# Designs tried in a protein design run: peptides against a protein of PDB entry 3EFO. Part 236

Target 1, 262 residues: chain A of PDB entry 3EFO
Amino acid sequence: SQLADLYKSCETDALINFFAKSAFKAVLHQPLKVIREILVNQTAHMLACYRKNCASPSAASQLILPDSMKVLPVYMNCLLKNCVLLSRPEISTDERAYQRQLVMTMGVADSQLFFYPQLLPIHTLDVKSTMLPAAVRCSESRLSEEGIFLLANGLHMFLWLGVSSPPELIQGIFNVPSFAHINTDMTLLPEVGNPYSQQLRMIMGIIQQKRPYSMKLTIVKQREQPEMVFRQFLVEDKGLYGGSSYVDFLCCVHKEICQLLN

## One batch from the design tools (peptide; made by RFdiffusion4, then SolubleMPNN)

Design b2_p30_3_s1 (from b2_p30_3, 15 letters changed)
Fold by OpenDDE base, seed 3:
Structure b2_p30_3_s1 (fold): chain B 262 residues (1-262), chain A 30 residues (1-30)
Amino acid sequence: as target 1 above (262 residues)
Amino acid sequence: DLEKRERERLKEEVDRLLEELAKQREEELR
């Protein structure tokens, strides 16, 4: 009963914040491999403990997650794939150090967004509606060649444009006639002044207002080199540099849990 | 075969969780 209460009171966002800070602190004294192993082990142990002590009797093969921590593996995978814990060639040592320091000071809400970005299909915007677009999963599978997506993680903001994104939207956002004319070197959207542009800017503003840091905007065209950087923020997908997809990670954790319970 | 089935089950669970996460992000935006 006491254990059940403890798990019930646990919050995933708080846990991931704690794990992130703990891991990032450990980076200074322990090999990355060891840190990653510890994180996986801790995740498995917590979930195994819950299953054993708090969940109703079930088959050993059944994955049971407490409601309060049901998305913990999601964030844990993101943490494990972070450049601080998983070095990436495209990220400099300075950048890694910078991110480490930032996370060390992040609050719960900040770290949550940092590890799992918001991805918004802005091509679906209805200028006649005050409703914001629904966020989609951070996976390439959710992108569309005909779409335009805004990604934000509290530090960076990306505007991704599909190769077949609507010219009218391109015109509305950038005031250029076509995809080819978009300048990806810009860090600010032009003030075009049409309803679509205004709405997009509003959304960006809302996102920014919730964050303590000014997010740099990067314009990304599909199939161009910078898209590779963007794809690294699609945290559900398999990483290019050893990061697992979420599915693979969860399978790994599940196996570990089963081993612990056997 | 058992492993494959288990993986598929887990995949479904993952999908559910990820959809929920996406929903949470949507709520945060609102």
Scores: peptide ipSAE 0.077, ipTM 0.653, DockQ to the pose 0.061
Fold by OpenDDE base, seed 2:
Structure b2_p30_3_s1 (fold): chain B 262 residues (1-262), chain A 30 residues (1-30)
Amino acid sequence: as target 1 above (262 residues)
Amino acid sequence: DLEKRERERLKEEVDRLLEELAKQREEELR
């Protein structure tokens, strides 16, 4: 069907870019609550329409997503949790305005990374390999107290260190003997010069490549105050300021779809 | 609980998709 063809031609990244810009434009003249509701409704209706018109018969309780849009709910939830769409006193007006303006100028690739960051397990690096570590899901559940993770969203870069991160890696990265000695006020990694440090710097460089903005590096120690900021970028988790976890959002969307199809 | 089972199923599916996406992103960085 023509509709099926339309869905097949859709790309999640492009849709998110479109929805983000549309929503962020609407912020100027519509209440945030209304905007959020519209986004959720649009998501549900779009997916319901696909199921009704394009999908093969299946159980009513099963969520059927088109291949091209299977990750749409994930990104939509990220959009909904963005500070621009949240009216919280903890978020400064300036920050919201800044991010709004940034997104309004972002291309598809940039917005993709912005809404769903890359989270890389740095502790798994093989210094003999030129391969980047495989990214993990942006959730606290994927972190390890024994791990070191690099998170990047095109604007910010975080190096997160578990409380039990290997001392040898800490030494390799920071040239300090232990976790406790890491200075989180640093915005640049020291040039230690060992293979591990060099590889990490290389990875950071690769991530920075093709990005329009220079990402500020923040060193984050687990269980310290700055970790709260870092956790906001774990977009699949429950938000600090009223955003839902991805799982919760998916359930919500599923229910709405079912209601539309009944 | 049916809801729980469905959540887990969906989560697993999305996990696979996001893992694939992550791989794609890695390729783009190369």
Scores: peptide ipSAE 0.100, ipTM 0.654, DockQ to the pose 0.060; fails the geometry check
Fold by OpenDDE base, seed 5:
Structure b2_p30_3_s1 (fold): chain B 262 residues (1-262), chain A 30 residues (1-30)
Amino acid sequence: as target 1 above (262 residues)
Amino acid sequence: DLEKRERERLKEEVDRLLEELAKQREEELR
């Protein structure tokens, strides 16, 4: 059907870009609560329509997503948790305005990365390989105390270090003997010159080259105060400012879909 | 119990999808 083709042709990245820009435009003349409700309803309606018109009859308890929109809910949740759509006094008007303007100018690829960051397990790097490590889900559950992770969202870059990060990797990256000696005030990695350092720098370079904005590097130690900022970029988790986890959001959307179809 | 099962199912489905997405992104970086 034409409708089925439409859903198959839709790309989540394009949709989220559209929704983001639409929502961020709407904040100027509509209450945030209304905007959030609209976004949730729109998501539910789209998915309900797909299920009704494109999916085979299935149990009401089953969430069926088209391939092109399989990850739409996660991105939508990320959008809903963005500071622009949150009414929190802790977030300055300037910050909201800044992020709003940034997103309004972002292309599809940029917004995709912005809303759902890349999280790379750097500790798994093979210095003998030119292959990048596979990205992991943006959740604390995917972090390890023994690991080192690089997170990038097109605007910010974080190097997160577990409290039990291997000393050899710490030495390789920072040229210091231990985790405790790492200076988190640094915005640039030292040029240590070993293969591991070079590879990490290469990876960072690749990530940076694909983005229009220069990403500031923040070094984050696990269990230190700055980690709280880092955790905000773990977008699948429950947000600091009351945003739902992805799973909770998905359940909410599913319930809404069921209501629309019953 | 039913709600819990549904949540778990959804979680599993989402996990698979996000893993696929991660894989896709990796390919883009290559």
Scores: peptide ipSAE 0.027, ipTM 0.609, DockQ to the pose 0.061; fails the geometry check
Fold by OpenDDE base, seed 1:
Structure b2_p30_3_s1 (fold): chain B 262 residues (1-262), chain A 30 residues (1-30)
Amino acid sequence: as target 1 above (262 residues)
Amino acid sequence: DLEKRERERLKEEVDRLLEELAKQREEELR
């Protein structure tokens, strides 16, 4: 159908950019609660419309999503959990204002990365290979105490170190003998000069070159206080300030769709 | 529990999609 073709032609990343800018503009004249409700309703209605008009008859319990919008709920949940749409005392007004302005000027590619960061398992680097490690899901479940991960969202870059990170990798990156010796106050990696260090720096450089803003590097040790900030970027997980996990949100949207179709 | 089974199914589906997305992002780094 023509309508089905329309849905197939839509890009989730473009939609989320639009919704984000619309919502962030609305913050100036509408209550946050109302804005959040509108976003959820729009998501549900859009998907319900597809099911009603484009999908073959199926059981009500089954969620049917167009291919172009299958990940829309994930991004929408990330948007809903953004500090701009939250009223928490822990978040300064300046921070909200800053992020709002940034997103208002972001292109589709930038906003996509902003709402769903890249998380790379650095500990899996093979210095003999030209291949980069595959990105993993932005969830704590994908982290390992023995691992080292690089996270980037276009504005911030984090290097997360597990408490049991291999000493040889720590030595390779920081030129220190152990996890305890890592200085988390550093904003730049040392010039160690070994192949592993060079490869990591190359990866960081590639990530930075793709973005308009210079990303400050934050080194994060597992189980230290700054890790709490890092965990906020694991967007698939339950939010610190009451946001739902992606799965919970998806279930919520599904229920709402079913209600709309009854 | 039907709800639990559906949740798991949806989770798996989204997991596959996000893994594909992650792969696409990797290609962007190249």
Scores: peptide ipSAE 0.031, ipTM 0.620, DockQ to the pose 0.060

Design b2_p30_3_s2 (from b2_p30_3, 11 letters changed)
Fold by OpenDDE base, seed 5:
Structure b2_p30_3_s2 (fold): chain B 262 residues (1-262), chain A 30 residues (1-30)
Amino acid sequence: as target 1 above (262 residues)
Amino acid sequence: KLEEEFLQELKEEVDETLKKLAEEREAEAA
């Protein structure tokens, strides 16, 4: 059907960009609660509509989604958890206004990265490979105390280090003997010159490529205060200032879909 | 743009999660 083709051809990144800009425009005229409800309802309706009208016959309780829509809930949750759509006193009006304006000017690719950061396991780097490591899901569950991760969202870049990060890698990156010696006040990695350092710099360069903003590097040690800021970018987890985890959101959407299909 | 491989993995995981939720719903109704 034409409708099925439409859904199949739809790209989630474009949808998120659209929803983000629409919602961020609406905040000027509508209560946040209403906007959030609309986004949830729209998500549920879209998925329900596809299931009902476009999906192959299956068990009524099963939700089979096209590839483009399978990831829609996670991105929608990210949007809902953005500070622009959160009414919390901890978030300044200026910050909200700033992020709103940023997103309003973002293209599809930029907004996608903004709402769902790229999280790379740097500790898995093969210095002999020119390939980027495979990104992992933006959740604390994917972090490791033994790991080093690079997170980028187009505006910020974080290098997160587990408390048990390999000393060899720490030395390779920072030229210091241990985790405790890492200076988190630095915004640039030292030019150590070894293959690992060079590769990391290359990766950072690739990530920075084609981004409209220069991403400032923040070094984050696990269990230190700045980690709280970093955790805010683990968008699949429960938000610090509210917002559901992805799993909780998915459950909510699923319930709504089931109601729509009955 | 998310790497295609990552996106594919994400899609698969979402699909699996949705299936599990559906199964749980059926079990509760049953």
Scores: peptide ipSAE 0.025, ipTM 0.559, DockQ to the pose 0.663; fails the geometry check
Fold by OpenDDE base, seed 2:
Structure b2_p30_3_s2 (fold): chain B 262 residues (1-262), chain A 30 residues (1-30)
Amino acid sequence: as target 1 above (262 residues)
Amino acid sequence: KLEEEFLQELKEEVDETLKKLAEEREAEAA
């Protein structure tokens, strides 16, 4: 059907960019609550419409989404969790204004990375490979106390270290004997010169490549205060400031879809 | 049951897609 073709032809990243800019423009004239409701409704409506009009009757019980729409809910939730759309006193007006302005000028590729960060398990690096490690889902459930993770969203870069991170990796990255010796005030990794350090630096360089802004590096130790900031970028989790987890969002969308189809 | 199945399918599809996206990003970086 023409509708099915339309949905298949739509790229999710482009849609998210559009929705983000539209929503962030609307913030100037509409209450945040209304904007959030619209975004949820739009998500549900799109999915419901596809199911109703594009899904085969034989597969009515199955949620068969076009590839371009499969990740739409994830990104939509990320958008909804952005500080610009959150009405929390903990978020300064300046921060909202700043992020709003940034997104309004972002291209599709930049906005994709911005809303859904890249989270890389650095502790799994093969120093013999030039390939980036496979990204993991942006959730605390994917972290490990024994792991080291690099998170990047195009604006910020975080190196998160588990409390039980391997000492050899810590030594390799920071040239210190233990987790306790890591200086979190450091914004640059030392040039240790070993293969692991070189590989990590290379990865960071690749991530920084083609990004319009220089990402500031923040070193984060698990269970220390700065970890709270890092956790805000775990966009699939429940937000610190009232944003829903991805699972909760899916439940909400599902309920809305059922209401639309019923 | 149907609701849970629906959500599960959605999650699975999303997971698969995200995995693919991650792989694509890796390939572009490589």
Scores: peptide ipSAE 0.022, ipTM 0.542, DockQ to the pose 0.060; fails the geometry check
Fold by OpenDDE base, seed 1:
Structure b2_p30_3_s2 (fold): chain B 262 residues (1-262), chain A 30 residues (1-30)
Amino acid sequence: as target 1 above (262 residues)
Amino acid sequence: KLEEEFLQELKEEVDETLKKLAEEREAEAA
């Protein structure tokens, strides 16, 4: 069907960029509650429409989405959780205005990274490999107290260290004997010169490539106060200042789909 | 039960897609 072809040809990254810019434009003239409701409804309607009009009758009970649409819900949830669409006193007006302006000028690739960050397990780094470690899901459940993770969203870069991160890696990265000795006020890694340090710096350089903004590095220790800021970028988790976890969002969308199809 | 199955299927599909996306990002950055 024509509709099925439309869904199959749809590029999710372009759609998210469009929805983000549309929503951030609408925030100037519409209540935030209304904008959020529209986005949720659009998500549900798109999925419901696909199931109703594009799925084979034999698979009516199954939700088989084309690859281009599979990630739409997760990105929509990230959009809904963005500070621009949340009215919280903890978020400054300046921060909301800043992020709004940034997204309004972002291309498709930049907005994709912005809404769903790249989270890399640095502790698994093979110093002999030129390949980047495989990214993990942006959730606390994917972190390890024994791990070291690098997070980047195109604007910020975080190096997160678990409380039980390997001392040998800490020594390799920071040239200090233990977790407690790491200075979190630094914004640049020391040039230690060992293979691990060099590899990490290379990875950071690759991530920075083709990004319009220079990402400031923030070093974050697990269980310290600054970790709260880092956790805001774990977009699949429940937001500190509002917004659902991805799982909860899916439940909400499912309920809406059922209502539309019944 | 049906609701849970539906959600599980969706989660699995999204997980697989996100994995692929991560790999693509790495390839583009390299």
Scores: peptide ipSAE 0.021, ipTM 0.564, DockQ to the pose 0.032
Fold by OpenDDE base, seed 3:
Order: sequence, then structure tokens, then C-alpha cells
Structure b2_p30_3_s2 (fold): chain B 262 residues (1-262), chain A 30 residues (1-30)
Amino acid sequence: as target 1 above (262 residues)
Amino acid sequence: KLEEEFLQELKEEVDETLKKLAEEREAEAA
């Protein structure tokens, strides 16, 4: 069907960009609650429509999405949890306004990275490899107390250190003997000069290379106060101020889909 | 039961796609 073809050709990243800009424009003249409801309803409607018009009768109980739409729910949840649409007390009005304006001018690639950050397990780095470590899901469940992770969303960069991070890696990155000696007020990594430090700096450079804005580095120690800010970038987790986890969002969307199909 | 299966399927599909996106980002950086 014509509809099936449209859904198959749909690019989720472009859709998210569109929805983000539309929603962020609407913030100026519509209540946030209404905007969020519209986004959820649109998500459910699109998925329901696809199921109705594109799914085979034999798979009526299943929602098989084309590859281009598979990430729609997770990105929509990220959009809904953004501080522009879901105000958080730790985010100033000016910062929220700034983010809104930035997104309004973002291209598809930039908005994708902005809403769903890249989270890299840098403790697994092979100094002999030029490849980036494989990104992990943006959830606390993917972190390790023994690990070191780099998070980037195109605007901010975080280096998260577990409380049990290997002293050897700490020495390699910061040239200090232990976790306790790391100065989190620093916004630049020291030039230690060893292969591991050089590799990390290279990775950071690669991440920065195609981004229009310079990402400020924030060093975050696990269980310290600034970690709370970092956790807000773990977009698949439940937010502190009303943002749903990815799983909870899926449940919500499914409920609406069922209502649309009955 | 059907609801749980649906959610699980959707989650798996999203997970696979996110994995692909991560790989694409890596390729672009390279």
C-alpha cells in the first residue's frame, strides 16, 4: 500500500528533528502538558497506523517496525524528557532557553546526538587500535564501578569515573595515584604523554571533530554531587523530576496503541 | 502476556537499531 511504502521510507532521525523543532516552537504558546500529550499520541498513532496498514495478518499481534522507525520510541522519550519540555529545577530558565534555541537550528545529525548521547566505555580502550570503543546504552545499568566512561551529546562531554576505577587508568589519564586525588574542577585532561592518555585525547578529538560547538569537559566522580547532573544524560533511565524510563514509556505507548486499534 | 511480548519485541528492535546507530557513529568518526 502507499502508506506502507511511506512508512518504509521514513527516516526516524528526520522525524525526531521535525518533532523536536515543532514542539520547541510550540512551547512559546502552548502548555507543556499539552505538547507532551500530543507527542505521545503522535507516537502511538504512527505505530498503530503502521501495524494496521503494514503488518501481515499472520503477525497481527506483533508490531514489526521497519528499521527506520525502530528507534522512534526511544528518541521520542528522550525528547519528552528534555528540559525544554520537562522543566527541572536544576536547569535555569536561561539554560532551557539556550537549549531550545540550539535545537531549533540543529541539523538531523546534531539533534540525534543531542537527544541520545554517545556513551563510550573508555576503560576498554586498546591503545593499539584506532577504533572507537563500541557505544553502550545510556543507562546506569551499563555503567560499572570499575569502569570509566565518556559521554558526549554534541554540547557537553563528561568523563565519568567509577569509585573502583583502576588506579593504573587513573594514573594514565590524570597522572595521580588514586581516585581520591582526581581534581574534578578541571575542564581539561592533563597531557600525561603515555599511550593511553594520547589515545583518549584522540578519541575526544574525533568526537569533537564534526560538531559545530566545542564541548566542555566535565569530570565526574561516582557518588559525588555532580554525578546527579551526569545521570540526567542517561536518557533511558527514569528521570528525577517526572521523566519516564524507556521501558515505562513503551508501556504507555503500547496502551495508547491498543486503544487506537480497538 | 501479549502486552509483555509486544513490549519485549519493541524493546529488542529498538536495541538492535541503537546498536547500528552506535556503529554508524563510529564509522563516521573514523
Scores: peptide ipSAE 0.019, ipTM 0.506, DockQ to the pose 0.060

Design b2_p30_3_s3 (from b2_p30_3, 11 letters changed)
Fold by OpenDDE base, seed 1:
Order: structure tokens, then sequence, then C-alpha cells
Structure b2_p30_3_s3 (fold): chain B 262 residues (1-262), chain A 30 residues (1-30)
């Protein structure tokens, strides 16, 4: 059908950028609650339309997403959980304003990374490889107490260290003997000079060079207070301040779709 | 319950979808 063709040609990346900018503009004159409701409603309506016009009768009760929109809800949930639309106490008014302004000027590629960060298992680095480590999903379930992870969203860079991070890696990265000795006030990694340190710095450099803004590095230790800030970037998980997990969000959207079609 | 079953199916779908997304991003980053 013509509608099916339209959905096939739909660019999720462009849509999320548009929705983000529209929502962030609306913040100036509408309550956050209303904005969030509109976004959810828009998502449900789009998907309901697809189901109504393109889905087979046998799948009427199932959540059906066209290939072109499979990841749209992911980014939508990330948008809904952003500090601009879901204010968090640890984020200052100035920071929220800053992020809002940045997103208003972001291109499609930048907005994608911003809403769904890149999370890399640094502890799996092969110093002999020229390839970046495979990214993992932005969820606590992908973290390991024995691991070290680098998270980047185009504006911020976090180096997260598990409580059981290997001492040899800690020594390699920070030139200190243990987890306890790591200074989390550090915003730059020391130039230790070993292959692992060099590789990590190279990776960070590669990530940075692809982004228009200089990302501030934050060192995060597991189970310390600053980790709570880091966890907010694990966008698939349930938020601390009203944000839904991705699964819960999808359930909500599905219910709304069903209501629209009844 | 039906809701639990749906949630389970959804979780499986999410896993698959997001794994694909991660893979796609990796390819774009290279």
Amino acid sequence: as target 1 above (262 residues)
Amino acid sequence: SLEEEFRKELEEWVDETLEELAKQRELEAL
C-alpha cells in the first residue's frame, strides 16, 4: 500500500531529530508533562496507523513496527528521559538550558549519539588490534564489576570502573596500584605510555574527532555517589526520576495503540 | 498472564532489535 511505502521510506533519524527540536522548543511555553504526553501520543498514533493499514489481521494484538521505524521508540524513550524533558535534581538549570540549546542546533547524526550513547567495554581492548571494541547496549545489565567501560554521547565522556576492575588495567590506565587510589576528580588521563594506555587514548581520540564538541571526561567509580549520574546515561534502564525502562515504555505505547484502534 | 507473555515476547524483540542497532552503529563508526 501507499502507506506501507511511506513507512518504508521513513527516516527514523530525521524524525527523532525533529521531535527533539520540537519538544525542546515547546519547553519554553508548555508544561513538561504535556510535552511528554504529546510525544507518547505521537508515537502511538504513528504506530497505530501502521498497524491499522499495513499489519495483517493475525498480528493485530502484537506490537508491529516497520523496519524503518524499529528503533524509533528507542530514541523516543531516550528523548522522554532527557534532563530537558525530565528534570533531574543533579542537573542545574544552566546545564539543562545549555543542553536544550545544543540539541536545537544538532544535526541528525549528533542527535542520535546524544540520545543513545555509545558504551564501549574498554577492559576487552586488544592492544594489537586497530579496531574499536564492540559497543554494548546502554544498560546496567551490560556492565560488569570486573569491567571498565567508556561512555560517550557527544557532549560527555565517562570512564566507568567496576569495583573489581583488574589492578593491572588500573595501573595501565592511571598508574596507580588499585581501584581505591584512582582520583575521580581527574578530567584527563595520565600519559602512562604503555600499550594499553596508548590504545585507550587513541580510542578516545577517535571518538572525539568525530564530534563537534569537546567532551569532558568524568571518571566514575562503581558504587560511589557520582555513579548515579552515570547511570542516567544507561537509557534502556528505568530512570530514578520518573523515566521508564524501554520495555515499560513499549508496553505503555502498545496499550495506547490498542486504545486508539478500539 | 497475557500481559506477562506479551512482556516476555517484547523483551526478546527488544534484545534482538537493540543488538542489531549496536551492530549497525559499530559498522557506522568504522
Scores: peptide ipSAE 0.450, ipTM 0.884, DockQ to the pose 0.061
Fold by OpenDDE base, seed 5:
Structure b2_p30_3_s3 (fold): chain B 262 residues (1-262), chain A 30 residues (1-30)
Amino acid sequence: as target 1 above (262 residues)
Amino acid sequence: SLEEEFRKELEEWVDETLEELAKQRELEAL
C-alpha cells in the first residue's frame, strides 16, 4: 500500500530533526507540558497508524515498528529529556536558550548525534587496528569500573574513567601512574607518543571530523562530582532532572498506542 | 505477568535495535 511504502521510506533522522526544531520553536509560545504531550502523542499516533495500516494482526502486547522508524522512539525520548523541554531550575535560562538555538540550526546528521551520543569503549582499542571500537548503548549498564569510555554528542566529548581503569592505559593516555593522579581540569590529552595515545587521538579526530563544532573534551572520573554531568548523556537511563528511561518510555508509548487502537 | 513479559521482550528488542544503530554509525564514520 501507499502507506506501507511511506513508512518504508521514512527517514527517522529527518523526523527527529523536524520534531526537535518544531518543539523548540513551540517553547516560545506553548507550555512545556503541552509540548511534551504532543510529542508523545505524535509518536504513539505514528506507530499506531503503522500498526493499523501496515502490520499484520498481532497481539496488543507486542511492539511492532517498521525498520524505518525503529529508532524513532529512542530519539524522541532523548528529545523529551532535553533540558530545553524539562525546564528544571537547576539549569540556567541561558543554557536552555543556548541549546535551543544550537538545535534550531542543526542538520539531520548533527541532531541525531546530539540526541543520542556515541559511546565507545576505549579500553578495548586495538593499537594495531584503525577501526573504531564497537559502540555501546548510552546507558550506565554498559559502563564498567575497569573501563575507559569516550562519549561524544557533537558538542561535548567526555572521557570517562572507571575507578579501576587499567594503570597501563592511564599511563598510556595521561602519562601518570594511577587514576588518582589524573588531572580532570585538562581539556586536551597530553601527547604521550605511544601507540595507544596516538590511536586514541586518531579516534577522537575521526569523531570530530565533519562536525561543525569543535567538541570540548572533559575528563571524568567515576564517583567524582562531574560524573553527574556525564551521566546526563547516558540518555537511555532515567534522567536526574526528569524523563523516563527508554524502556519506560516505550511502555508508555505502547500503552497510548493500545488506547488509540481500542 | 504479561507486563513483565512485555518488558523483557522490549528490552531484547531495544538491545537488537540499538546494536544495529551502533553498527550503522560505525560504518558512517569510516
Scores: peptide ipSAE 0.453, ipTM 0.884, DockQ to the pose 0.061; fails the geometry check
Fold by OpenDDE base, seed 4:
Structure b2_p30_3_s3 (fold): chain B 262 residues (1-262), chain A 30 residues (1-30)
Amino acid sequence: as target 1 above (262 residues)
Amino acid sequence: SLEEEFRKELEEWVDETLEELAKQRELEAL
């Protein structure tokens, strides 16, 4: 059908970009709660319409998404979890305003990474490989206390260190003997000069090369207060100051879809 | 409950979907 073709032709990246800009514009004159509700409602309506008009009959227990919209809910939740819409106290007004302004001018490609960051297990680096580590999901469940992770969203870069990070890696990256000695006020990694350090710097460079903005590096220690800022980028998880986990979000959307179709 | 079962199914779907997404992004980063 014509409607089916329309949905198949939809690009999730373009939709998220549009929704983001629309929502961020609305922040100026509407309560955040209302904006979030509208976004959820719009998502549910879109999916309900697809299910009603385009999808084959299926069990009510199934979440039916067209291929073109398969990851739309993921990014939608990421949008809802963004600091601009959650108004987290750990984020300064200036930072929130800055991010808002940036998103308002972002292209489709940039918004993808911005809303769903890339999270890389740096502790798994093979110094002989030129490939990036396999990215993991943006969830605390994918972190390890023994691990070191690099998170990038196009604007910020975080180096997260588990409390039990390997001392040899800490030494290799920071040239300090232990986790406790790492200075989190650093905005640049030291030039230690060993293969691991060089590879990490290379990876950071690769990530930066494809982005229009210079990403600020923040070093984060697990269980320290600044980790709260980092955790907001674990967009699949429930937010400390708001925002649903992705699963909870999907449940909410599904319920709303069912209500619309019944 | 039906809700719990649905949630489990969603979790499985999410796992599959996001694993694919992660792989895709890895390829894009190259």
Scores: peptide ipSAE 0.460, ipTM 0.888, DockQ to the pose 0.061
Fold by OpenDDE base, seed 3:
Structure b2_p30_3_s3 (fold): chain B 262 residues (1-262), chain A 30 residues (1-30)
Amino acid sequence: as target 1 above (262 residues)
Amino acid sequence: SLEEEFRKELEEWVDETLEELAKQRELEAL
């Protein structure tokens, strides 16, 4: 059908960019609560419309998404959890204003990375390979106390260190003997000169090269206070300040869809 | 329950979807 074709032509990347800019513009004139409700409703309505007009009757009880919008709910949840729309006490007014302005000027590619970060298991790095480690989902469930992870969203870069990170990797990256000796106040990695350090720096360079903004590096130790900031970038998880987990969000959206169709 | 079954299906769908997303992002980085 023509409608089915229309939905197939929709691109999630463009949609999330549009919704983000629209929502962030609305912040100036509407309460945050209202904006969030509108976004959820819009998501539900779009999916309900697709289900009503494009889905087979046999799948009426299931969540059905066209391939082109398959990841739309993911990004929508990330948008809803963003500090511009969901205020967090650790984020200053100036920072929120700054992020708002940045997003208002972001292209499609930039907004994708901004809302759903890239998370890489650095501890699995093969120094003999030029390939990037396989990215993992932005969830605490993918972290390990023995692991080291690099997170980037186009504006910020985090190097997260598990409390049981391998000393040899710590030595390789920081040239210190243990986790306790790592200085988290640094914003640059030392040039240690070993293959592992070089490879990590190369990866960081690759991540940076296609981004218009210089990403600030933050070193994060597990179980230290700054980790709370890092955890906010694990966008699939339940937020500390009211943001839903992705699965819970989907359940919520599904319920709304059912209500719309009944 | 139906809700539990739905949730399980969602989780499976999410896993597949996000794996694809991760792969796509990797390609974008190159």
Scores: peptide ipSAE 0.481, ipTM 0.897, DockQ to the pose 0.061; fails the geometry check

